# Peptides against a protein of PDB entry 4PN1: the designs that were tried, part 45

Target 1, 261 residues: chain A of PDB entry 4PN1
Amino acid sequence: KIEMNFLNKPIVPDTTKVISNFLTHYLITEPVEHVEIEAKLGTLIDLETQNRFEFPVMNETILNPEFNLRTRFESDMTASEHKYLNEFLNQAFRDSQKPGRLPFAYKHTKQVDLFYETEDNSRDKIRVSKNQSDNQVLACVKKRRVADLFLYCPNDAFDIRISISDELPVSMPSGNQQPSLTRLKDRVGYVHQEIKIDLTKTTQNDPVYDTTERHELEVEFGNIADLRDRAQKAKDGMEAPLFRRVQLFMDNVRILRREHS

## One batch from the design tools (peptide; aimed at target 1 F22 L149)

Design b1_p21_8_s4 (made by RFdiffusion4, then SolubleMPNN; from b1_p21_8, 14 letters changed)
Fold by OpenDDE base, seed 2:
Formats: structure tokens, sequence, C-alpha cells
Structure b1_p21_8_s4 (fold): chain B 261 residues (1-261), chain A 21 residues (1-21)
């Protein structure tokens, strides 16, 4: 007979606990009403060297937000990397359709995001999202980045930013107001066990910086209500459901950040 | 434009991206 350990009980990785606590704070303790929780693949850049940050650790490490490490996060990748991940996910999608597996769902979306300044000149902009094909309004929100948690992943192609955002539904801007920024988004989305994986090609038209393009991969919790319920249970002393969900999320992230052409 | 000025522009660009996400 084999046991898991000398207690014969599951052991939760410390990373899972830290992330779970982070999420619980913004789900329960200081709840964000219209919360979006996502992980983006990217690179922690050392502001001094402008190269990828180097830290004296040998594995996945959550950076302490209380310390200024003089880094920035670039949520971008090359077109080649993005294409590779798209092919990888397409294969994963196909494999998941086989008997005995839980299938992916797939969606391809093309939208335009128009950003408007608020009347109070707040830092937060109003985002109007429209379908590119018929110009129908999909959403009108005021999105605010609430918090970030950074994972330095020295052994993988990408580092990770986990972000908490608040997407507050708001009224459409006045007809006489012009957008300050426009983004075209070409997004392919995969959903597996209510975890969303999106590959997005974004073209940004900015009057100051001209046109820029980004290639992003994000992993998002697709069922916030369930996650909030799990977080509440954790606050009530039952942590296992939250840990399991966070573990699933992180395993998906880990799979993706290890892939490279 | 100096290297530092280019880096500053890039930082500003990244901030715009992050703020408008």
Amino acid sequence: as target 1 above (261 residues)
Amino acid sequence: MSYMERMEEMEELFELWDKAE
C-alpha cells in the first residue's frame, strides 16, 4: 500500500495558497463587484537592463508586491509564438473531442473597442465594445485594474501576471464625444471546464503613438460566481474547493507558459 | 532621440496598453 505522505492527506502547494488568498481578498474581503480575474502570459522586464528580469530563484515564484523590483510586465509575444500557441490549442481542442475527454468549446470573435474619456477626467476610461461585422454594441463598461500579482517563471518561456479588474457597466458616452483610443481585437477563445483561454491579436490606433500591434494569451476564470462561492467557503474554513479551482487554473497556465516553438 | 527617450516612450506606450485593457 502506498500513501501520499506520512499524514496520508493531500498537500496544497504554497503557490496555490498565496494565489487563493489573493483572490479571496478581492472576491470576499474587499469585494470587487464586477470582477474579472485573468492571467496573462508575458515577460517581466528589468527596467535597468531592459531585458527579462533575473532573480536568484530556480522555479516559479510569486513576487512580493510590497517590494519595488524595478520591473515592468509586457503582456506580449511574437507573432510566431502566438501562432504556435494557436496551433497547440487547436490540437488540444481536437484531442478533447475524443471519447472519454471533456471537450473544449471554441469561439472566434472580432470586435472593436472604443475608449472614451470620462467627464470627470478620471483615470478610468469608458470602453465601448462593438462587433466588427455589424457594428452592434456588445458592451459598455468602465474597466479599472484593481490589483496585480506577478509570477516569475525562470524555467518557462513566459512570466505571468494575474490581474484583478472591475468592469462596471455604464451608460454610453454622449454622441458628440470622440473616442480617444481605438482597439481592433481578433480573438480566438477556448473554454475547458469553465476556464477561458484567449489568443488575441490587438491593433491599437493611438493619435500619439500611431498604430501598434500586440499578441496576447490570457487565461480567465469563466465562472466568477462559482469562484466567489468557493472563496466564501474558504473564508468559512473550507479551503479545499477554492484550492482545487486555483490549482486547475494554474495547471492550465503552466501548460501554456511552457510551450514554445 | 536618445535610447533613454525611446525607452520612456515605450514605457508610456505600455502604460497606455495596461490602462486601457
Scores: peptide ipSAE 0.014, ipTM 0.353, DockQ to the pose 0.014
OpenDDE base, seeds 1, 3, 4, 5: peptide ipSAE 0.011, 0.013, 0.012, 0.014; ipTM 0.333, 0.335, 0.338, 0.351

## One batch from the design tools (peptide; aimed at target 1 V18 H25 N64 E66)

Design b1_p22_1 (made by RFdiffusion4)
Pose (drawn by RFdiffusion4):
Structure b1_p22_1 (pose): chain A 256 residues (1-205, 211-261), chain P 22 residues (1-22)
Amino acid sequence: KIEMNFLNKPIVPDTTKVISNFLTHYLITEPVEHVEIEAKLGTLIDLETQNRFEFPVMNETILNPEFNLRTRFESDMTASEHKYLNEFLNQAFRDSQKPGRLPFAYKHTKQVDLFYETEDNSRDKIRVSKNQSDNQVLACVKKRRVADLFLYCPNDAFDIRISISDELPVSMPSGNQQPSLTRLKDRVGYVHQEIKIDLTKTTQNTTERHELEVEFGNIADLRDRAQKAKDGMEAPLFRRVQLFMDNVRILRREHS
Amino acid sequence: DLKNTMPQSFYEEIQTIINKNL
């Protein structure tokens, strides 16, 4: 007989607790009506060296946003790194279809992105996405970035950025208006337990941009867990962000 | 750059994790 600790009850990892606080704040305390919560793989770039961020730590660590660390985030990866993760996810996809497993879901989207500027002093963009096939509109949203949280991961090829955005559905722009940006987007979507794993390849109309992003697919349920956490019963919220971060961690450690 | 409106205890908790990993 073996116990996990001298209390024999599970304890919350420090990181899971902190991220739960970050998510509860923008879900409950200062709520965002149309919230998108996603984490992207990429690289933390030191502004002076223009290389990967160096920090005297040995494990995955959350950076305090109240400090100026002179850093930016590159949400990009090589074509090989993108293909490697594609193969790994495909293998993980088929293994989930076997007996006793909760299966993956799959959705492949070939669409066009149209970005517009706003009439306000804000730096928000109005995004229009259309099918490359029939050109029917998939979405028309005004997107505002609310908050970011950076995880430096010295043991891995990637760092993590947790972004909280606000995607408000809006009406279509006028025809007599030039889009600020137009590009193709090849999104390969995997879904497991309502956690979305998106593998995107965007083509600038040339320059290619390869990304991997992981987002909560069921915000309404997550908001409910955040409410219960604020009221004391915080176990379901912890179990949720633990699953999210563990998925993000598995994909982060996958590299040649 | 973004400014977050998180309670101060949130920043103190992150700083404790950073000091522990140093």

Design b1_p22_1_s1 (made by RFdiffusion4, then SolubleMPNN; from b1_p22_1, 10 letters changed)
Fold by OpenDDE base, seed 3:
Structure b1_p22_1_s1 (fold): chain B 261 residues (1-261), chain A 22 residues (1-22)
Amino acid sequence: as target 1 above (261 residues)
Amino acid sequence: RLKHSFPKSFYEEIDELIKKQL
């Protein structure tokens, strides 16, 4: 007879607990109303060296936000890395369509984001998103970054930023107001078990700087209502459902950050 | 084209696959 350990019970990884507690805080304790929760692949940069951050750890490590490590996070990758991840996800999509698997859903979206200054001169801009093909308004929001949690991943191609944001729906800007910034977004989205994986090419024209293109990969919780329910149950002492959902999310992130050209 | 860009065709693969299945 084989048992998994001397208690013959599952044990929860510490990373799962830390992330679950982080999410529970902003879902339940100090709830964000229009919450978006996503992980972005990128690089922690040491501000002193301008190279990738180096820390004396040997595996995936959540950085303590109470300490200033003099880092910045760059949520970008090379075109080659982005291409590789696209091909990888395309293959995963194809394989998931086979009998006996849970299928991916797929969506390709091209949109224009128009950014407007607020009347109160707030640091937060209003973002109007439109479909590129017909200029239909998709959303008008004021996005506020609430919190970040950084994972240093020394064994993988990318580090991770988990972000909690508040996407507040707002009224359209005045017809006389001109956008301060315009971005073109080409996004392919893959959804599996309500976890959304997006590859996004962003093109931005700057009057001072040359046209810049960014390549981003993000992983998002697609069912916030379910996640909030799980977080509430966890707060009430039943943690297993939340831990399972966070584990699923993180396993998908871990798969993606290991894949590189 | 920008240095760190790649052809749009790489995003179109699954789009084409889905269209063929319809």
Scores: peptide ipSAE 0.103, ipTM 0.625, DockQ to the pose 0.013
OpenDDE base, seeds 1, 2, 4, 5: peptide ipSAE 0.086, 0.007, 0.050, 0.028; ipTM 0.597, 0.285, 0.573, 0.507

Design b1_p22_1_s2 (made by RFdiffusion4, then SolubleMPNN; from b1_p22_1, 10 letters changed)
Fold by OpenDDE base, seed 3:
Structure b1_p22_1_s2 (fold): chain B 261 residues (1-261), chain A 22 residues (1-22)
Amino acid sequence: as target 1 above (261 residues)
Amino acid sequence: SLKLSLPKSFYDEIDEIIKKLL
C-alpha cells in the first residue's frame, strides 16, 4: 500500500493558501457587496525595459503587492494565440460531452458596451451593455477595481492578474447623455463546474489608443455565493472547502496559461 | 441607438455544432 506522505494526509500548496487568504479578505473581512473575482491572462511588463518582467524565480510566483516592482500588466494577446486558445477550449468542450464527464456549458454573446461619465465626475464610468442583435439592455453597472494580485509565470506563455472588482448596479444614464466610449465585444464563454472561462475580442474606435482590437482570456468564479460560504467556513476554522475551490480555479488557469500557438 | 456590427470572428465552431444538434 502506498501513502501520500509520511503523515498520509493531503498537503495544501502555499499558493492556494495565499490566494485563499486574499479572496477571504474581500469576501468576508472587508466584504465587497457586488464582487467579481477573475483571473486574466497577460504579460507583466517591466516599465524600464518595456519587455516582459524578469524576476529571479524559476516557477509560478505571487508577487508581493507591498513592493513597487515598476511593472504594468498588459491584458492582451495576439490574434493567433487567441485563436489557438479558442480551438483548445472547443476541443475541451467536445471531450467533456462524452459519457462519464462533467459537460461544459457554452454561450456566444455579441454585445455593445457604452460608457458614460458620471454626474459626480468620478473616475469610474457607467457601463451600459446591450445585446448587439436586438439592442436589449443586458446590464447597467459602475465597475470599481478593488484589488489585484499578480502571478509571475516564467515557464508559461502568460502571467496572471487576479482581480477583485465591485460591479454596482446603477440607473441608466439620462437620454440626452452621449457615451464617451463605445466598445464592441464578441465573447465566447465556457462554464465547467461553475468556473467561467471567457474569450473576448474587443473592438473600439478610440483615436487615443493605437490598438483597435484586443484579445482577452479571463477565468471567473461563477458562484460567488458558494465561494463566500466557503470563505466564511475558512474563517471559522474549516479551510478545506475553500482550498479545494481555489485549487480548482488555479488548475484551470494553469492549464490555459501553458497553451501557445 | 446606434447599432454597431461586429466583424466576423472565428468563434463559430461550437455554434455550428450546436445548430446541428437541434
Scores: peptide ipSAE 0.250, ipTM 0.729, DockQ to the pose 0.013
OpenDDE base, seeds 1, 2, 4, 5: peptide ipSAE 0.182, 0.244, 0.222, 0.110; ipTM 0.720, 0.710, 0.710, 0.673

Design b1_p22_1_s3 (made by RFdiffusion4, then SolubleMPNN; from b1_p22_1, 10 letters changed)
Fold by OpenDDE base, seed 4:
Structure b1_p22_1_s3 (fold): chain B 261 residues (1-261), chain A 22 residues (1-22)
Amino acid sequence: as target 1 above (261 residues)
Amino acid sequence: SLKLSLPQSFYDEIDKLIEKLL
C-alpha cells in the first residue's frame, strides 16, 4: 500500500494557499459585489530594460504586491502563439468529446466594446458591449480593477496576472455621449468544468493611428457563486473545497502558459 | 463614435469544425 506522505493526508502547495487567501479576501473579507476573477497570460516587463522581467527564482513565483518591482504586464502575445493556443484548445475540445470525458463547451463571439467616460470623471470607464453583426447591446458595465496578483513564470512562455475586478452593471450612457474608445473583439470561448478559457483578438481602429491588434488568452472562474461558497467554507475552517477549485484553475493556467508555437 | 471595419474572423473555419463535433 502506498501513502501520499508520512501523514497520509493531502497537502496543498503554497501557491494554492496564497492564491486562495487572495481570492478569499475579495470574496469574503472585503467582498466585491460583482466580482470577476481572471488570469491573463502575458509578459512581465522590466520598465528599466523593457525586456522580460528577471528575478533570481527558478520556478513559478507569486510576486509580493507590497514591493514595487517597476514592472508592467503586457497581456499580449504574437499571432502565431495565439493561433497555436487556439489549435491546442481545439484539440482539447475534440478530445473532451470522447466517451468518459467531461466535454468542453464552445462559443464564438464577435462584439464591439464602446468605452465611455463617466460623468463624475471617474477613472473607470463605462463599457458598452454590442454584438458586432447586429449592434444588439449585450452588456453595459463599469469595470473597476480591484487587485492584481502577478506570477513570474521563468520556465514558461508566459507570465500570469490574476485580477480581481468589479464589473458593476450600469445604465447606458446618454445618447449624446460619444465613446472615447472602440474595440472589436473576436473571442473564442472554451468552458470546461465551469472554468472559462477565452482567446480574444482585439482590433482597435484609430482614425489617426494605424490599426492595432492584440491577442489575449484569459482564464476565468465561471461560477463565482460556487467560488464564494467555497471561500466562505474556507473562512469557516474547511479549506479543501476552495483549494481544489483554485488548484483546478491554476492547473488549467499552467497547461496553457507552457504551450508555445 | 469611432467607425471600425469588421475584421475577418480568425476563427470562422474553426467554428465550422467544432460545430460538426457538437
Scores: peptide ipSAE 0.030, ipTM 0.451, DockQ to the pose 0.014
OpenDDE base, seeds 1, 2, 3, 5: peptide ipSAE 0.028, 0.039, 0.024, 0.029; ipTM 0.474, 0.577, 0.478, 0.521; seeds 2, 3, 5 fail the geometry check

Design b1_p22_1_s4 (made by RFdiffusion4, then SolubleMPNN; from b1_p22_1, 11 letters changed)
Fold by OpenDDE base, seed 2:
Structure b1_p22_1_s4 (fold): chain B 261 residues (1-261), chain A 22 residues (1-22)
Amino acid sequence: as target 1 above (261 residues)
Amino acid sequence: RLVSSFPQSFYDEINELIKKLL
């Protein structure tokens, strides 16, 4: 007979516990009302060298937010990397349609985001999202970045930023107001077990720097209500449901960040 | 440099978690 360990009980990785605690803070302790929780693939860049940062660690490591590590996070990848991930996810989608598997859902969206300054000149802009084909308004929100947690992943193609955001629904800007910025988004979305995986191409017209294109991959918790419930249970002493959900989320992230062309 | 970009309560919770993990 084989046992898992000398206690014969499941063990939770430290990463899972730290992330679970981070999420619990912004779900329960100081709750964000319209919370969005996502992980983006990208690169931790050393501000001194402008290259990927090099820490003296050998595996996935959550960076301590209390320290200024003189880094920035770039949530971008090459078109080639983005294409590869799209092909990878397409294959994963196809494989998941086979008998005995839980299937992916798929959605392709093209939208335009219009950004407006607020009347109070707040740092946060109002974003009006419209369908690119018919200009139907999809959303009008004020999005605020609340917190970030960074994972340095020395063995993988990408580092990770987990972000907590508040997406507050707001009224449409006045008809006399012009957008300060416009972005086109081409998004391919995959959903598996309520975890959303989005590949996004963002095009922005800049009068000075011409048209810029960004390629992003994000993994998002698709069921915030369930996650909040799990976090509450964790606060009440039952941590297992939250740990399981975070583990699932992180395993998906780990799969994706390991992929490279 | 120490960066206080999060609520103190967050740091306290993280520190307590770390203590439990050690």
Scores: peptide ipSAE 0.010, ipTM 0.292, DockQ to the pose 0.204
OpenDDE base, seeds 1, 3, 4, 5: peptide ipSAE 0.000, 0.008, 0.005, 0.019; ipTM 0.280, 0.286, 0.296, 0.423; seed 5 fails the geometry check

Design b1_p22_2 (made by RFdiffusion4)
Pose (drawn by RFdiffusion4):
Structure b1_p22_2 (pose): chain A 256 residues (1-205, 211-261), chain P 22 residues (1-22)
Amino acid sequence: KIEMNFLNKPIVPDTTKVISNFLTHYLITEPVEHVEIEAKLGTLIDLETQNRFEFPVMNETILNPEFNLRTRFESDMTASEHKYLNEFLNQAFRDSQKPGRLPFAYKHTKQVDLFYETEDNSRDKIRVSKNQSDNQVLACVKKRRVADLFLYCPNDAFDIRISISDELPVSMPSGNQQPSLTRLKDRVGYVHQEIKIDLTKTTQNTTERHELEVEFGNIADLRDRAQKAKDGMEAPLFRRVQLFMDNVRILRREHS
Amino acid sequence: MELSDEMREAFEESDAVVGPPE
């Protein structure tokens, strides 16, 4: 017989607790009506060296946003790094279809992105996405970035950025208006337990941009867990962000 | 980004959160 600790009850990892606080704040305390919560793989770049951020730590660590660390985030990876993750996810996809497993879901989208500027002093963009096939509109949203949280991961090829955005559905722009940006997007979507794993390849109309993003697919349920956490029963919220971060961690450690 | 009071308390108690090195 073996116990996990001298209490024999599970304990919350420090990171899971902190991220739960970050998510509960923008879900409950200062709520965002149309919230998108996603984490992207990429690289933390030191502004002076223009290289990967160096920090005297040995493990995955959350950076305090109230400190100026002179850093930016590159949400980009090589074509090989993108293909490597594609193969790994495909293999993980088929293995989930086997007996005793909770299966993956799959959705491949070939669409066009149209970005517009706003009439306000804000730096928000109005995004219009259309099918590359029939050109029917998939979405028309005004997107506002609310908050970011950066995880420096010295043991891995990637760092993590957790973004909280606000995607408000809006009406279509006028025809007599020039889009600020137009590009193709090849999004390969995997879904497991309502956690979305998106593998995107955008083509600028040339420059290619390869990304991997992991987002909560069921916000309404997550908001409910955030409410219960604020009221004391915080176990379901913890179990949720633990699953999210563990998925993000698995994909982060996958590299040649 | 400004932190909530609960986040500041959690950062003080967490070994997984850091600021600039000394």

Design b1_p22_2_s1 (made by RFdiffusion4, then SolubleMPNN; from b1_p22_2, 9 letters changed)
Fold by OpenDDE base, seed 5:
Structure b1_p22_2_s1 (fold): chain B 261 residues (1-261), chain A 22 residues (1-22)
Amino acid sequence: as target 1 above (261 residues)
Amino acid sequence: MKLSEEEKELFKKSSAVVGPPK
């Protein structure tokens, strides 16, 4: 007869607790009203070396945001890596349609994002997203990056940025206003247990990144209301539901960052 | 708010992701 441990019960990984606390802060303590929570695969770049950041750790590690590590995060991958992940997710979708599994849903979206300067000259731009097929407006928002949490993953092809953003719905810009930036997106989204996985190829002229094409993979919490409810319960002393949801999210992220061509 | 012809062509070239077969 064996037991899990000397208490004979599951224990929550420290990573789960740290992320849960991070999320709880922006869901409950200082709540972001129109919160988006996503993890992007990419690379932590050391600004001094321009190479991947190196830290004296041997496994997945959440970096302390209180320390300035002089890094930047590049949310990009090669076309080959992106294609591999696309094929991988397609296979995962197919497998999930089998009896006894919870099925994926998917959506293929071709859209254009139009960015407009605000009248108050705020740094945040208005983004109008339109579906290319019917020119329908999908969203008109002013997005603000609230906080980031970085995971250094020395054993995997990618590092992770978890971002808290506020996507404030706003009125459409004036019809006479021209966009300052146009972004073309080809996106395939996969949803499993209300966790959304998006593969996106973006074409744009971005002066910040100095690139015209980007290949991105992001994992997003698809049910913010449920997550907020779980976070509130955690603040009230019932942490298990939040921990389970964060664990599920992180396991999906871990699966994806381990896959590479 | 509509795409220019150049943008439309660029969009076609940029489209590369593929969903699962039906």
Scores: peptide ipSAE 0.104, ipTM 0.681, DockQ to the pose 0.013
OpenDDE base, seeds 1, 2, 3, 4: peptide ipSAE 0.048, 0.071, 0.062, 0.053; ipTM 0.621, 0.656, 0.632, 0.637; seed 2 fails the geometry check

Design b1_p22_2_s2 (made by RFdiffusion4, then SolubleMPNN; from b1_p22_2, 8 letters changed)
Fold by OpenDDE base, seed 2:
Structure b1_p22_2_s2 (fold): chain B 261 residues (1-261), chain A 22 residues (1-22)
Amino acid sequence: as target 1 above (261 residues)
Amino acid sequence: MKLSEEQRKAFAESSSVVGLPE
């Protein structure tokens, strides 16, 4: 007979607990009403060296947000990396269609985001998203970044930023208002077990400056209601459902960040 | 507000992500 440990009880990694607590705070304790929770692949950059941040650890480590480490997070990757991940996910999609597997869902979206200043000149802009093909309004929101949690991953090609955002639905800007910024997004989305994986190419055209492109990969919780329910249960003393969901989320993130390692 | 002709052209000419075959 084999037991899982000397107590023969499940044990949860610290990473899972820390992330779960972080999420619970913004789901339950100080709840964000229209919460978006995503992880982005990127690089922690040391502001002093402008190179990847170095810390004396040998594996995945959650950085303490109480300390200013003088870092920035770059969520951009190279076109080649992005293409590789896209091909990888395409293959994963195909493999998941086989008998005995849970299939991915797939969606390709081309949209334009129009950003408008608010009447109060707040830092948060109104974003109007439209389908590029028919100009149908997909969303009109005011997005606020609430909190970030950074994972330094020295063994992997990418570090991770987990972000809590509030996407408040708002009324359309007045017809006479001009957008301050426009962005084109080409996004391929993969969904597996309600975890969303998006590869996004963003193009920003400036009349004065050259066109800039960004390549991003994000992993998002696709069922916030379920996650909130799990978080509430965790607050009530039943943590296992939340831990399992966070573990699934993080395992998907870990798979993706390892591909170029 | 609709996309300008220039924006539409730029979008059409820009490289796309690697999608799945239809």
Scores: peptide ipSAE 0.154, ipTM 0.675, DockQ to the pose 0.013
OpenDDE base, seeds 1, 3, 4, 5: peptide ipSAE 0.041, 0.039, 0.057, 0.091; ipTM 0.473, 0.481, 0.608, 0.603; seed 4 fails the geometry check

Design b1_p22_2_s3 (made by RFdiffusion4, then SolubleMPNN; from b1_p22_2, 10 letters changed)
Fold by OpenDDE base, seed 2:
Structure b1_p22_2_s3 (fold): chain B 261 residues (1-261), chain A 22 residues (1-22)
Amino acid sequence: as target 1 above (261 residues)
Amino acid sequence: MKLSEEQKELFKKSSSVVGPPK
């Protein structure tokens, strides 16, 4: 008979523990009320070389946020990469509809995001999201980036940024106020076991430059209430449920970043 | 819905993602 290890008990990878602790902090310890937790595929860029960051590691590595590595994260990919991932996810969706599988759900959304300055001229802007088809208001929020955790992935096409954000619902801006920025978003969202995978094309008109298009892929925890519950249980000494959910989340991220490699 | 001229231009220039077939 085969045992898992010499203790015959499951072991949790360090990556899972570190991420779980990171999430627990902003879910429980210093709770973000309207928290959004997402991982974006992108590239860690070395500010000195303007190339992809290089670190003397051979596998997925969580970077210590206490150290300034003089990097920036570009949450973008080429149109070709984005198209490939789109096709990949479409195939995964189709395969999941087969007997014996848990099916994906999907949603296609086209929206316009209007950004407004706040009355106090704070850094955080108000975002009004409207449906492109009927101009129906989908959301009006003030989004604050709370924290980031970066994963350097030398063996994969993409690095990962896990972000904690606070999306505070706010009242609509004054009717006389003009938006400082307008973006069009075309998003296909896939949901599997309450993990959301979004492919988004964002088009922005720059007053100085030509229209730019960004191609993003993000993975999000679709059930924050459940995640918060799991995090609370972890604080109370039962960590397994949180670890399992984080592991699922990260496995999906790993699949996506490896596929194009 | 009445789009602004800027929005119309952006819409024209924007490429679309593709969902799975129905």
Scores: peptide ipSAE 0.158, ipTM 0.693, DockQ to the pose 0.013
OpenDDE base, seeds 1, 3, 4, 5: peptide ipSAE 0.153, 0.148, 0.144, 0.152; ipTM 0.690, 0.690, 0.694, 0.670

Design b1_p22_2_s4 (made by RFdiffusion4, then SolubleMPNN; from b1_p22_2, 7 letters changed)
Fold by OpenDDE base, seed 2:
Structure b1_p22_2_s4 (fold): chain B 261 residues (1-261), chain A 22 residues (1-22)
Amino acid sequence: as target 1 above (261 residues)
Amino acid sequence: MKLSEEMRELFAKSKAVVGPPP
């Protein structure tokens, strides 16, 4: 007979605990009402060298947000990397359709995002999202970035930013107001066990640099209500359900950040 | 509403992501 450790009890990794606590804060302690929680694949860039940040660690580590490390996070990736991940996820989708597996679902979304200034000239813009095909309004929101948690992943192709955002539904801008920015979003979303994985190509015109395209991959909690419930239970002393969900989320992220061409 | 010229140009230059076969 084999035991898992000398206590024969499950052990939760520190990463899971730290992330769980981070999420609990913005789900329960200082709750964000219309919360979006996502992890983006990208690169921590050293502002001094403009290269990938270097830290004396040999594996995944959460950076302490209290320290200014003079870094920025670039959520963009190369077209080649994005294509590779696209092919990888397509294969994963196909494999999941086999007997004995839990299947992926997918959705392809093409939308136009129009950004408008607010009357108070706040930093947060109003985003009107429309379907590209019929110009139907899909959403009108004011998105506020609430908090970020960065994971430095020296062994993988990508670092990770976990973001807490508030997507507040707001009224449509006045008919006479012109958008300050227009973006096209082409997104393929894959959902497995209520974890959403999105491949997104964002295209926009720049008055100086012509058309630019960004390639992003993000992993999102698809069931916020369930996550909030789990977080509340954790605050009440039952942490296991939250830890399990966070572990699932992070395992999916870990799979993806290891894949590259 | 008719798309602006700018939006039409964006559509022309936009590259598509590819989902799995249905």
Scores: peptide ipSAE 0.174, ipTM 0.720, DockQ to the pose 0.013
OpenDDE base, seeds 1, 3, 4, 5: peptide ipSAE 0.027, 0.034, 0.044, 0.037; ipTM 0.572, 0.639, 0.663, 0.561

Design b1_p22_3 (made by RFdiffusion4)
Pose (drawn by RFdiffusion4):
Structure b1_p22_3 (pose): chain A 256 residues (1-205, 211-261), chain P 22 residues (1-22)
Amino acid sequence: KIEMNFLNKPIVPDTTKVISNFLTHYLITEPVEHVEIEAKLGTLIDLETQNRFEFPVMNETILNPEFNLRTRFESDMTASEHKYLNEFLNQAFRDSQKPGRLPFAYKHTKQVDLFYETEDNSRDKIRVSKNQSDNQVLACVKKRRVADLFLYCPNDAFDIRISISDELPVSMPSGNQQPSLTRLKDRVGYVHQEIKIDLTKTTQNTTERHELEVEFGNIADLRDRAQKAKDGMEAPLFRRVQLFMDNVRILRREHS
Amino acid sequence: SFMKELWEKNAEEYPNAVYAPP
């Protein structure tokens, strides 16, 4: 017989607790009506060295946003790094279809992104996405970035950025308006337990951008867990962000 | 602000996960 600790009850990891606080704030305390919560793989770049951020730590660590660490985030990876994650996810996809497993879901989207500027003093963009096939509109949203949280991961090829955005559905722009940006997007979507794993390849109309993002697919249920956490029963919220961060961690450690 | 106070509290309670300079 073995116990996990001298209490014999599970304990919350420090990171899971902190991220739960970050998510509960923008879900409940200062709520965002149309919230998108996603984490992207990439690289933390030191503004002076223009290289990867160096920090005297040995494990995954959350950076305090109230401190100026002179750093930016590169949400990009090589084509090989993108293909390597694609193969790994495909293998993980088929293994989930076997007996006793909760299966993956799959969705491949070939669409066009159209970005517009706003009439306001804000730096928001109006995004219009269309199918590359029939050109029917998939979405028309005004997107506002609310908050970011950076995880420096010295033991891995990637760092993590947790972004909280606000995607408000809006009406279509006028025809007599030039889009600020137009690009193709090849999005390969995997879904497991309502956690979305998106593998995107965007083509600038040339320059290619390869990305991997992991986002909560069921916000309404997550908002409910955030409410229970504010009221004392915080176990379901913890179990949720633990699953999210563990998925993000697995994909982060996958590299040649 | 509220977020600043929350990050100070998190850095004091969770120094193994949240970095704050000495």

